# Designs tried in a protein design run: peptides against a protein of PDB entry 5OOQ. Part 7

Target 1, 227 residues: chain A of PDB entry 5OOQ
Amino acid sequence: YREDVRQVVTHPANALSFLQPGRLVEISVNGKDNYGWGAVVDFAKRINKRNPSAVYTDHESYIVNVVVNTMYIDSPVNLLKPFNPTLPEGIRPAEEGEKSICAVIPITLDSIKSIGNLRLYMPKDIRASGQKETVGKSLREVNRRFPDGIPVLDPVKNMKIEDEDFLKLMKKIDVLNTKLSSNPLTNSMRLEELYGKYSRKHDLHEDMKQLKRKISESQAVIQLDDL

## One batch from the design tools (peptide; aimed at target 1 R119 L120 V142)

Design b1_p10_3 (made by RFdiffusion4)
Pose (drawn by RFdiffusion4):
Formats: C-alpha cells, sequence, structure tokens
Structure b1_p10_3 (pose): chain A 225 residues (1-48, 51-227), chain P 10 residues (1-10)
C-alpha cells in the first residue's frame, strides 16, 4: 500500500507543483541505485526526436544534485535529458569516496519528497557550484541523521481525491492491526521476523526455481507450436 | 545566503 501511495505522490500532476529548485528528494533510480538525499535543480518535459509516447512517471526528467556519486564514476557520459545512467555510474560503496554531481532522473526514481529546500546558485553548471551545493547536502544529512522529514501528502500537498483518501485509511487500518499483534511488544521480534523473512525469501526463491525445472523437463517450445 | 536551508509553510 505504501508503494501504491508513492506512485500517487510522484505522478506529475501532484509532484510537479512541489518540484521547485532546491527541493530535497531521496533518489532510488530503478529500485537499485540509492544515491541518498539530493537537491532538485530543475525539471522539464521529456521529448523522445522520434516523438515516442512515454509513461506518466517517465514523461518528465528532473536534474538533481547528489553527494554520493562514486569518485571514479565516469560522469562525462551523461546526456542532459537521458535518464538511462550509463554502465559504471553508480553510488559510492560503503568504503569508497564520494563526489558531488548532477544526474537526470525520471519521476519514478524518487523515493520521497522533502519539506526542506536549499539555496542554490543560478548556474549549477558553473565552476565549483555543484561542489558547494554538495557541502550543504552534507550538513543537512548531519542535522537529520535519522532522515529528512517528508512532505505530508494530504496536509501539505493538499491531495484530496477520494480514491487516494481510501488508500491512506487502508494503511492506518493495517497499522493499528499490526499494533494489536502480540509480537509488537516483544524483544525477539527483530530476531524472529528476520528468521522468518529469510525462510520466506527462500520459499519464494525456491518456488521460482521449482517451476523452471518442470517446464524445461518437457520439450521447450511445444506450447508455442 | 549560501548554505541556507528553507523550511516551507503550508
Amino acid sequence: YREDVRQVVTHPANALSFLQPGRLVEISVNGKDNYGWGAVVDFAKRINNPSAVYTDHESYIVNVVVNTMYIDSPVNLLKPFNPTLPEGIRPAEEGEKSICAVIPITLDSIKSIGNLRLYMPKDIRASGQKETVGKSLREVNRRFPDGIPVLDPVKNMKIEDEDFLKLMKKIDVLNTKLSSNPLTNSMRLEELYGKYSRKHDLHEDMKQLKRKISESQAVIQLDDL
Amino acid sequence: DSGTVYEDEY
């Protein structure tokens, strides 16, 4: 349900109104590369000069400044409106140095939208400007070690559509349902949940393999035939 | 001004 709410928030109709310059966002492009918290510089509509149609979330491209880019990542390959990050551009690993950079992203690559925003120079492309902004991101990350506060979708973003409101209530219902479980006030919860979640991943992982073996035992494309 | 953080009110 929370992932369902994220899509409603990041949809251009609601998200673009709050994508002013300097807006803080948590960037997780394609659910794989997590760049941490960054600052939005600008955004523009995506124009594919084949005029291909794009999905609503991919219809727009946002340039964001990050402070967790891997230091030896080849940033010279980036095209201004191409959100497909070339192979080798990745977030710095846990033991590797980081460098401030600007990357393009689609809206689908935004994990959360913050209520804070930075002061940014007019030309982020100017010399040393992307570096200075990266310093500010490091300070915000210090004052807020547990995380940056998110925008309230209803109170702040004034999202009042009825279908979305029922979705928010569905979450509150499951939370109070979760808070009424006997294990909520237990010490072994982290231990038992992890022990179970590992067993569950295997079950789902084994189920994936279990089906592959059976379909391949028989002839391959007999069904296609 | 540089390094300033803004918190918006709604």

Design b1_p10_3_s1 (made by RFdiffusion4, then SolubleMPNN; from b1_p10_3, 8 letters changed)
Fold by OpenDDE base, seed 3:
Structure b1_p10_3_s1 (fold): chain B 227 residues (1-227), chain A 10 residues (1-10)
Amino acid sequence: as target 1 above (227 residues)
Amino acid sequence: MVGKVFTESF
């Protein structure tokens, strides 16, 4: 059930407006590499230059650049490719007792475990010498100030997710949490159906927004040609 | 200098 909520929260229609520079996010890559809390640098729509017709899932359709302070020191960070969320082999968090460094890594929305209700002031040029380390110090200070954990955005109160399908999903989760004695498989299928309806609706809305942007861009180009 | 940390009011 937590995963279902995470899928809704990290959906582009909801998450992107909260991925401002400096937003804290909890990062788990490939379900195994837990980097802890990092800071958002920026995000961009995922574009495959080799295959422009490539279709990504909603959660894989954007790349989020994040500063982490938990990168293993001997990780081949020089092999990191900008805007490529497929991380090279050996890119991993430091284990207990290992030394860590600060790094900027490209991740997908699917690698976001939670979105924090905190934002750092980010340097203008995070790639400049010493800037990542400055953010890394800030991340350590935040963790020190919040020993019980960094506050997470409330999907309804903070993120203002008031979509009917989402609210139905949440209500269903609450009912299922109280009725865990019912058939888990049937409940999972119904939850997936509700999420599927939600996702499709938001995909259509995003397509409409993209179309509106393209129209506006085309109009702007026409205005420039008329000048 | 630790960067400014702020919480958003909702």
Scores: peptide ipSAE 0.074, ipTM 0.795, DockQ to the pose 0.536
OpenDDE base, seeds 1, 2, 4, 5: peptide ipSAE 0.058, 0.060, 0.056, 0.066; ipTM 0.701, 0.777, 0.698, 0.805

Design b1_p10_3_s2 (made by RFdiffusion4, then SolubleMPNN; from b1_p10_3, 6 letters changed)
Fold by OpenDDE base, seed 5:
Structure b1_p10_3_s2 (fold): chain B 227 residues (1-227), chain A 10 residues (1-10)
Amino acid sequence: as target 1 above (227 residues)
Amino acid sequence: MVGEVFEEEF
């Protein structure tokens, strides 16, 4: 359910209008690398210059450049390529006790966990010396002001998502949240079973995504061998 | 000031 909401919220048809410069977004790369809240710099449609015929899923079809303040200090940030969401090896968030730096990372919409209701005033040139660090200070100040978490955009009230199936999903979530708040013991086992079913569905979706990628790569190779 | 947080009115 939360992931089904995330999939709808992060779909280009819904997300792109809210990815203005300075928009706060919660970032998780590959489901493991949690950078926390970052600020949107810009976004662009993903273009593979080496393979212009590359087909991406809707969630992979755009690249969002975001400022994060949680990059591990020894990460090879100099190897980061603008608009390339395939991050170099060693690009990761700082762990507990590690030092972090500010970086601009290119992410897909799939790497957006949440879209915040807040925007930062962004510098005109984020690549200028000290500008990303200034944004990084602002991110720290926001996190200090919102210790319980940054407010998330309401998908219906703020994002105006009026899709009937989505509204039915939201109503089901509200009914479940009401039932969960009324019965604490139903929370843990059903969350674990739903998470286990979700992990398997996500693994199947990643397997299907990898299979579609392999099929697309194989079709691209076949088109190169037929020329 | 770079770092002013504004809430967008939607």
Scores: peptide ipSAE 0.081, ipTM 0.803, DockQ to the pose 0.815
OpenDDE base, seeds 1, 2, 3, 4: peptide ipSAE 0.077, 0.072, 0.023, 0.046; ipTM 0.797, 0.786, 0.599, 0.684; seed 3 fails the geometry check

Design b1_p10_3_s3 (made by RFdiffusion4, then SolubleMPNN; from b1_p10_3, 6 letters changed)
Fold by OpenDDE base, seed 1:
Formats: structure tokens, sequence, C-alpha cells
Structure b1_p10_3_s3 (fold): chain B 227 residues (1-227), chain A 10 residues (1-10)
């Protein structure tokens, strides 16, 4: 269900109006490279100069340039090409214990995990010396202020997604979340009832075993009297 | 100021 929501939220018809410069977005490239929260620089419709007739999926039809502060320090960032979402080999986020730097990376809409309700005031030229690092400092400060995570846009209340099927999906998720939150108690009560029934069954089985033993002992005594 | 953080008010 989370992926279904993400597909709707990141569709061009819904996402593009919320990808203003400075918008915070959570970035995951190719489902494995998690850069965390970055800031949108700009976006453009994807154009293939070599194949102008190329058809892209909706989620791959736009390129979003984002500033991240989690790029591995030894990544070949000089090989990055604006508006080319096919990242060079070695471009990856820093792992635990590794140093990171700020970089601008081109991503597709499919690489957006979440869209935040926060924005940064962006420099006029992000590629100018020191500008990426300034944005990176702001991203660190945001993460410090929101230890439980940056607030995500509400798809219905904030993004005004009013598709009937989507609303039904959201209602199902809400019901499941309510059941999940109530289920530990209901499952604990049901588990206690089940354990109570199991305990009673075990006690009954022990009582039957004791009764069978007494009957067997009585029969053994009768057999000894006939010897 | 560059880098200022603000929450969007809808």
Amino acid sequence: as target 1 above (227 residues)
Amino acid sequence: EVGKVYEEKF
C-alpha cells in the first residue's frame, strides 16, 4: 500500500506543482541508494537527444535536480551530467563511518520516496563555489530539528489529490493502521483468551491422565488379588 | 537569506 501511495504522489500530474526550488524530498535511487532528504533545484521534461522518439513512463518522463549532503566523498561527482539520470559508476551515498560531501544529482520522479512540507531558500546559482555546502548545512540543521523525520505532505489535505480510487486506498490504509494499533491489544486479549483456553485444555488433559492412572492402578490391584 | 528553512502554509 505504501508503494501504491508513492506511485500516485510522485506521478507528474500530482508531484510537479510541489517540486519548487528548495522543496525537501526524500531520495532513493534504484531502490538501493538512499541519500536521505535533499533540496530541489529545478526540474525539466526528459528529452533524449539521441532518440527524440523515446517514450518514457510517467515516473521517468521528468528529471529533477536535487542537492544532497550525503554523497560519498570519493564519488566521481565530476562525471555527473545535468539532466542525465543515468548516474556514473561509483556515485553513491556515504555509508556509516564514511565522509560525505554535497552534490547536485539528477533523478527521476521514481527516485522520490517522499515530498516534505518544508522548503529552503535556494541560491540563484547552486553550482557557484560554496553554494552547495550552504544548502548542505541547512539540510543538516533541518535533520537536527526533526529527529523523528521531516513532515511529509498530506496527499489529500495538502496536495489536493481527490481521485476516488486514491481516497479509497487512503481509507483502507487508515483502517489497517487503526487495526494495527488496536490489534496488539485485541491480539493480546485474544492471545490471552487463546492461552486461557490452551491452559484449560492442558489442565483438562492432565486431569484425564490422572484419572486414567487411577483406573489403571485399581485394575492392577484387582489383578494382584486374582493371583 | 540563502538556506533559510520554512514550512509551507497551505
Scores: peptide ipSAE 0.454, ipTM 0.933, DockQ to the pose 0.805
OpenDDE base, seeds 2, 3, 4, 5: peptide ipSAE 0.433, 0.426, 0.449, 0.441; ipTM 0.932, 0.931, 0.932, 0.934

Design b1_p10_3_s4 (made by RFdiffusion4, then SolubleMPNN; from b1_p10_3, 6 letters changed)
Fold by OpenDDE base, seed 3:
Structure b1_p10_3_s4 (fold): chain B 227 residues (1-227), chain A 10 residues (1-10)
Amino acid sequence: as target 1 above (227 residues)
Amino acid sequence: MEGEVFEEEF
């Protein structure tokens, strides 16, 4: 069920319209290498120059370039090939207590765990010196502002996925979550935790709305002082 | 400014 939702959300027909530059995405490569939240640089259709007749699955048919701030410092990032989602050996996230660096990695849609409702302003040239580190600072600041996690796009309300079978799947998940929450052993602590996460998500959404208003107001003031 | 975060209102 959660994987079935992920497969629908990450399908090219649904995901590509939300993979604008700066879109936050949660990244898991090969189901084991969790980079956390990264920022989309760009995407392109996967083309095999050696075999133009290569057929890819829908989820492997596009390459998404993402900035991550969790790359292990001693990873062979110089071996990364542009538009090649087959990562070199030793390319991994930093473990607990290890130092991390900012890197641009090419991933497939299948390596997207979640699509966030947040977007960063991206530098024009992310490959220029210091630009990845600027995005890496912004990613740290976002994670600091969202300690309970970055809000995920709602597939129905935000992504407008109106497929009848998908809507039936979402209703089944909601009924199952309601049944899991109606079990007497799960009911008290998890409803408070989910309501606390939802309330904190709503409070964080209001804090973001207020912070956006303050940023827009401060930019309007800076534009007035530059006149 | 580089590093501004915007949320799309859907």
Scores: peptide ipSAE 0.069, ipTM 0.781, DockQ to the pose 0.668
OpenDDE base, seeds 1, 2, 4, 5: peptide ipSAE 0.055, 0.065, 0.052, 0.059; ipTM 0.774, 0.777, 0.766, 0.767

Design b1_p10_4 (made by RFdiffusion4)
Pose (drawn by RFdiffusion4):
Structure b1_p10_4 (pose): chain A 225 residues (1-48, 51-227), chain P 10 residues (1-10)
Amino acid sequence: YREDVRQVVTHPANALSFLQPGRLVEISVNGKDNYGWGAVVDFAKRINNPSAVYTDHESYIVNVVVNTMYIDSPVNLLKPFNPTLPEGIRPAEEGEKSICAVIPITLDSIKSIGNLRLYMPKDIRASGQKETVGKSLREVNRRFPDGIPVLDPVKNMKIEDEDFLKLMKKIDVLNTKLSSNPLTNSMRLEELYGKYSRKHDLHEDMKQLKRKISESQAVIQLDDL
Amino acid sequence: DAAKVYDDTD
């Protein structure tokens, strides 16, 4: 349900109104590369010039400044409106130095939208400007070690559509349902949940393999035939 | 000025 709410928030109709310059966002592109918290510089509509149609979330491209780019990542390959990050551009690993950079992303690559925003120079492309902004991101990350506060979708973003409101209530219901479980006030909860979640991943992982073996035992494309 | 942080909820 939370992932469902995220899509409603990041949809251009609601998200674009709050994508002013300097807006803080948590960037997780394609659910794989997590760049941490960054600052939005600008955004524009995506124009594919073959005029191909795009999904609503991919219909727009946002340039964001990040401070967790891998230092030896080849940034010279980036095209201004191509959100497909070339192979080798990745977030710095846990033991590797980082460098401030600007990357393009689609809206689907935004994990959360912050209620804070930075002061940004007019030309981020100017010499040393992307570096200076990266310093500010490092400070915000220090004053908020647990995380950056998110925008409230209803109170702040004034999202009042009825279907979305039922979705928010569905979450509150499951939370109070979760808070009424005997294990909520337990010390072994992290231990038992992890022990179970590992067994569950295997079950789902084994189920994936279990089906592959059976379909391949028989002839391959007999069904296609 | 480069160090300013704005909170738009106030």

Design b1_p10_4_s1 (made by RFdiffusion4, then SolubleMPNN; from b1_p10_4, 6 letters changed)
Fold by OpenDDE base, seed 2:
Structure b1_p10_4_s1 (fold): chain B 227 residues (1-227), chain A 10 residues (1-10)
Amino acid sequence: as target 1 above (227 residues)
Amino acid sequence: DSSRVFDITK
């Protein structure tokens, strides 16, 4: 059930509007590398320059850049490529006893375990010297203030996911301790239905983003003409 | 957005 919820929450139709700069997200890459809570820098639709016709799953169709403060110090961070979620070998979180550093890593939505109900104040230029470390300090402070865990966005109350099937799923989770009311197969089938319903919302998000980009480009042209 | 913003400078 947790995975089912995660699939819905991290779907572009639901997640993207909550991936503002500074948004805290819990990161697990490839189901193995747990970076803990990081902070969103930005996100963009995934583009394959080598294969423009490439089709990605919904959860792999966007790249989210996140600041983590748990990167292993000896990781080859210099090999990180912007907008490439396929991380180089050796890029991993620090294990217990190892030193860590701050880094910006590109991840897919599928690498988000949870979305926090908290945002950090983010520097305008995260690539500037010392800025990642500042975010890293903020992350540590947040973790200190929330020893029981960073609050997670409520899918219903906060994210406003009001699909009936999803609500039923959530209710089933709540009563799971008393009685199992559904099976994973049924939930999976319903998930497909949910994705269908989210299609329109997803498309709208993309359309809005494209429009904003076009507006920005037009403004840039005007500025250049004034020079 | 109803999310809280954490500012370490405060």
Scores: peptide ipSAE 0.171, ipTM 0.832, DockQ to the pose 0.139
OpenDDE base, seeds 1, 3, 4, 5: peptide ipSAE 0.070, 0.080, 0.072, 0.074; ipTM 0.799, 0.775, 0.803, 0.800; seed 5 fails the geometry check

Design b1_p10_4_s2 (made by RFdiffusion4, then SolubleMPNN; from b1_p10_4, 7 letters changed)
Fold by OpenDDE base, seed 4:
Structure b1_p10_4_s2 (fold): chain B 227 residues (1-227), chain A 10 residues (1-10)
Amino acid sequence: as target 1 above (227 residues)
Amino acid sequence: KSSEVFDITK
């Protein structure tokens, strides 16, 4: 059930409006590399310049750049490329007893474990010397202030996810947290239907954005010819 | 209400 909720929460139709600069997100790359809580720098739609016809899943269709303070110190961070979620070999979080450094890593929406109900003030130029470390210090301070964990956005109250099937899922989870009696297998079929609805909504939204850009570009060209 | 921005750098 938690994974089901995560899939809905991290869908572009729901997540993107909460990925402002400084938004705290909990990061798990490929379900194995846990970087802990990081801070969002920016995000963009994933574009493959080598293969423009590449089709990505909804959860892989956007790249989020995040500052983490848990990067292994000997990781080849110089090989990281903004907006390229294919991480070089050796990029990993520090293990217990290892030293860590701050880094900006590009991740997919699928690598977001949770979205926090907190935002950090972000430096204007995160790539400037010392700025990542400043954010790293802020992350440590937040963790210190919230020893029981950083508050997570409520999907219903904060994110306003009002889909009836999702609400039913949330109610079932609440009931299960109190009583272990309901069979989890019946909910998997409903998730595919939910994803289908979100996928269609996302496609329409992206189509509208592309159309608006094309119109804006066409108008800009016309104005240049009139000078 | 937008999540409160905590300026921890101050």
Scores: peptide ipSAE 0.194, ipTM 0.799, DockQ to the pose 0.118
OpenDDE base, seeds 1, 2, 3, 5: peptide ipSAE 0.093, 0.182, 0.167, 0.156; ipTM 0.779, 0.798, 0.793, 0.788; seed 1 fails the geometry check

Design b1_p10_4_s3 (made by RFdiffusion4, then SolubleMPNN; from b1_p10_4, 6 letters changed)
Fold by OpenDDE base, seed 3:
Structure b1_p10_4_s3 (fold): chain B 227 residues (1-227), chain A 10 residues (1-10)
Amino acid sequence: as target 1 above (227 residues)
Amino acid sequence: EASRVFDITK
């Protein structure tokens, strides 16, 4: 059930509006590499230039760039490719006793364990020298201030996921936490129905993003003409 | 409610 909730929360129709710069997210890559809490830099729709006809799942269709402060110091970070979520071999979080560094890594929505109810103030140019380390210090400070854990966005109260089936799922989870009721919702079929409802919201978000890009491009052109 | 921005300088 927790995975079902995660699938709904990390669906583009729900997650993207909460992936503003500085948003804290808990990161797990390939189900094995736990980077802990990182900070969102930006996100973009996944585009395969070599195969434009490539179809990705909803959770793999966007790339989120995140700053982490738990990268193993000897990881080949120079091999990281922007907007390529397939990480090179050797890219991993530091284990206990190992030294870590700050890095920007591209991840998919599927690599998000949870979305935090906090945002960091992000530098304008995260790629500039020392900026990643500044974010890294901020992440450490947040962890220090929240020893019981960083607060997670409430899917209903904060994310305003009002789908009836999702609400039923949440209620069932609450009941299961109080009453071990054994009836697993046939999770797979209901998720597809939920995703179908979210498709409209996703389309709207893409339209808004395209519109914002067009506005930004038009403003950039105006600035070039004023020069 | 809008998520609170955390400023470490504060």
Scores: peptide ipSAE 0.216, ipTM 0.839, DockQ to the pose 0.117
OpenDDE base, seeds 1, 2, 4, 5: peptide ipSAE 0.049, 0.051, 0.049, 0.112; ipTM 0.767, 0.785, 0.770, 0.789

Design b1_p10_4_s4 (made by RFdiffusion4, then SolubleMPNN; from b1_p10_4, 6 letters changed)
Fold by OpenDDE base, seed 2:
Structure b1_p10_4_s4 (fold): chain B 227 residues (1-227), chain A 10 residues (1-10)
Amino acid sequence: as target 1 above (227 residues)
Amino acid sequence: DSSKIFDITK
């Protein structure tokens, strides 16, 4: 059920509006590389230049750039490619006893374990010298202030996911504490229904984003003409 | 979005 909730929460229709710069997200890449809490830099729709017709799942259709402060120091960070979530070999979190550095890594939504109910103040240019480290310090400070863990966005109260099927899912999770079981098949069906609804919402969101981009491009052209 | 912004400079 936790995974079911995660899938709903990290779906573009729900997650993207909460991936503002500085948003804290808990990161796990490929289910094995836990970077802990990082800070969102930005995100973009995933584009495959080599295969423009590539179809990605909803959770893989966006690339989120995040600052992490847990990158293994000897990781080949120079091989990181912007907007390429397929991380080079050797890119991994530092293990206990290893030194870590700050890095910006591109991840998919599927690599988000949790979305925090907190944002960091982010430098405008994260790629500038020392800026990643500043964010890294902020991350450490936040972790210090929240020894019991970073507050996670409440899907209902904070994210305003009010879909009836999702609410039922959440209730079921609560009921499981009382040793009541639910039918996995029923849950799966409900999840599919949710995805259907979210898919529609996602489409609208993307359309709006595209429109805003076009407007911005038009404004840029006007500025160039004034020069 | 009612999320708090954390600034260590404050």
Scores: peptide ipSAE 0.238, ipTM 0.854, DockQ to the pose 0.138
OpenDDE base, seeds 1, 3, 4, 5: peptide ipSAE 0.156, 0.189, 0.171, 0.225; ipTM 0.842, 0.855, 0.845, 0.851

Design b1_p10_5 (made by RFdiffusion4)
Pose (drawn by RFdiffusion4):
Structure b1_p10_5 (pose): chain A 225 residues (1-48, 51-227), chain P 10 residues (1-10)
Amino acid sequence: YREDVRQVVTHPANALSFLQPGRLVEISVNGKDNYGWGAVVDFAKRINNPSAVYTDHESYIVNVVVNTMYIDSPVNLLKPFNPTLPEGIRPAEEGEKSICAVIPITLDSIKSIGNLRLYMPKDIRASGQKETVGKSLREVNRRFPDGIPVLDPVKNMKIEDEDFLKLMKKIDVLNTKLSSNPLTNSMRLEELYGKYSRKHDLHEDMKQLKRKISESQAVIQLDDL
Amino acid sequence: EPVIIYEDEP
């Protein structure tokens, strides 16, 4: 349900109104590379040029400044409006130095939208400007160690569509349902949940393998035939 | 150098 709400928030109709320069966003591109919190510089419509049609979330490209780029990552390969990050450009590992950089992303690569925004120079492409902004991101990350506050989708972003409101209520219902469980006020909750979640991942992982073995025991493309 | 941050008003 939360992932469902995220798509509603990041859809161009609602998200673009709040994508001013300097807006803070949490970037997790393709659900794999987590660059942490960054600053939006600008955005523009994606034009595929072959005029190919794009998905609503991929219809726009946003350039954001990050402060967690791996230091030896080859940033010279980036095209301004190509959000497919070349192989080797990755967030810095836990033990590696970081460098400030600008990357293009689609809207689907935004995890959350912040209520804060930075002062940014006019030309972020100018000398030392991307570096200066990276310093500001490091300070915001210090003042807010637990995280950056998110924009309220209803109160701040004024999202009032009825289907979305039912979705928000469905979350509140499940939360109060969760808060009424006997384990909520338990000390072993983190232990037991982790112990169970590992057993569950295996069950789902084993189920994936279990099906593969059976289909391959028989002839391969007999069904296609 | 000071850091300038803007916070949104409701």

Design b1_p10_5_s1 (made by RFdiffusion4, then SolubleMPNN; from b1_p10_5, 8 letters changed)
Fold by OpenDDE base, seed 4:
Structure b1_p10_5_s1 (fold): chain B 227 residues (1-227), chain A 10 residues (1-10)
Amino acid sequence: as target 1 above (227 residues)
Amino acid sequence: SELKIFEEKL
């Protein structure tokens, strides 16, 4: 059930409006590398310049740049490229007893474990000397203030996810958190149906955005010929 | 300058 909720919450149709600069997100890369809570820098649609026809899943179709303060100190951070989620070998979080540094890493939506109900005021140039470390200090301060965990956005109250099947899922989870009674297998089939609904909605929204851009570009070309 | 932390009232 938690994974089912995560899939809905991290879908582009729901997540992108909450990925403003400074938004806190909990990061797990490839389900293995846990960086903890980081701060969003920016995001963009994933574009493969070498293969423009590349099709990505919805959760892999956007790249989010995030500041983390848990990068292993000997990681090859100089090889990190903005908006390239293919991380170089050796990029990993620090383990227990290892030293960590602040870094900006590009992640997919699938690497977001949770979206927090907190934001940081981000510096204008995060890549300037000392700016990442400032964000890192703020992340430590947040963790100090919230020892029981950073508050997560409520999918219904805060994110306004109003899908009836999702609401039923959330209600079941609330009941199950109180009563261990419902079989997880029955809900996995409903997740595929929910995913299909969100996929279609997102595709339509992106198509409309691309169409508006093409119209604007065509109008700009017409104005240049009249000068 | 110290980064300000704010809770978004949604």
Scores: peptide ipSAE 0.166, ipTM 0.846, DockQ to the pose 0.556
OpenDDE base, seeds 1, 2, 3, 5: peptide ipSAE 0.103, 0.071, 0.066, 0.130; ipTM 0.815, 0.792, 0.811, 0.837

Design b1_p10_5_s2 (made by RFdiffusion4, then SolubleMPNN; from b1_p10_5, 6 letters changed)
Fold by OpenDDE base, seed 2:
Parts: C-alpha cells; structure tokens; sequence
Structure b1_p10_5_s2 (fold): chain B 227 residues (1-227), chain A 10 residues (1-10)
C-alpha cells in the first residue's frame, strides 16, 4: 500500500506543484541509499542531449536537485553533475560511525519516499560557500523539532488528489490498517488508468502550480532558533 | 534565523 500511494504521490502531475524551493522530501536512491530528509533546491524536466528522442517513465522524467546533510564525507561529490540522476560510484549516505557533509544531489521523482508538509527558507545561491551547510543546520533543527518524524503531506487533504480510484485506494488502506492487513492494491486500483488521467492533468500543471504557490505563501511561518 | 513555512491544507 505504501508503494502504491508513493507512486501516485510522486507522479509529476501531483508532486511537482509541491517541489518548491525548500520543500522537505525524504530521499531513497535506488532503493538502498537512504539520505533521509533533504530540501528541494529546484527541479527541471529531464532532457537527454545525447538522445533527444529518449522517453522516460513519468517518475524518471524530472530531475529534482536536493540538499542533503547525510552525504558520506569521502564520497566523490566533485563528480556530481547537476541534473544528472545517474550518480557517480561512491556517492552514498554516511553509515553509522561515518562523518557526513552537505551536498546537492540530483534525484528522480522515483527517489522520493515522501513529501514533507513544510518548507525551509532557502538561500538564493545554494552553491555559494557555506550555504549548503546553512541548509544542513536547518535540516538538523527540523529533525530535532520533530522527533517522531517530519509531517508528511496528506495526499487528499493537502495535495488535493481527488481521483476516485485513488480515494478508493486510501479507503482500502484505512480499512486494511484497522484489520492489520497489507496487500498490494496495484491491480485493483488500475494505476495505469490513473496515470493516464494524470498525464492529461500535466498539461495544466503550470497553471495549477501558480495557484498552489499563492496558497502556500499564505501559510504559517515559524522562525527557527538562531543557528 | 532560518524560517520554516508550514503548509497545511494546500
């Protein structure tokens, strides 16, 4: 169920309007490299200059640049290429007992485990000296404030995903959770049909994004403790 | 101090 929800939530038609600068996202690359919560810098549609006719899946069709504070200190961060989600060998999160640093990594939507219900104020130039570390400190502060986990966007209440099949999925999840049961619902939810609907919605994405941004700006702002 | 924007009910 979690994966089924994640597939819908991270679909471009749903996710992109919530990937504003400073948005917190939980990151897992290739299903193994867990960077924890990072902050969105920006995103762009994936373009293959070598093969302009390349077709990507929906979840691989955009690149999101994120600041993480969990990069292994000895990882070859200098080899990172902006907007190239194929990470160099050795790029990984720090393990227990290892030191970490802040880095900006390019990820696909498929590498997003969850989208947080909060945003950091981001420096204008994240690549300037010391700016990533500033974001890193902010991330630590957020984690400190939310020891039980960073609040995740509610797909229905916050993201306004109102597709009937998705709502049915959510209802089923609720029912099954009460029964302590977990079964994949991919087949029963007709995800392909959902994605078809979302693809059509994508054409109107920019208009919706602008509207949602205005709404977001009216949300509560909390000043963090001095860092 | 850094700012956090909480987005509820977007």
Amino acid sequence: as target 1 above (227 residues)
Amino acid sequence: SPLIIFEEKL
Scores: peptide ipSAE 0.125, ipTM 0.819, DockQ to the pose 0.501
OpenDDE base, seeds 1, 3, 4, 5: peptide ipSAE 0.101, 0.124, 0.060, 0.073; ipTM 0.816, 0.819, 0.763, 0.765; seed 3 fails the geometry check

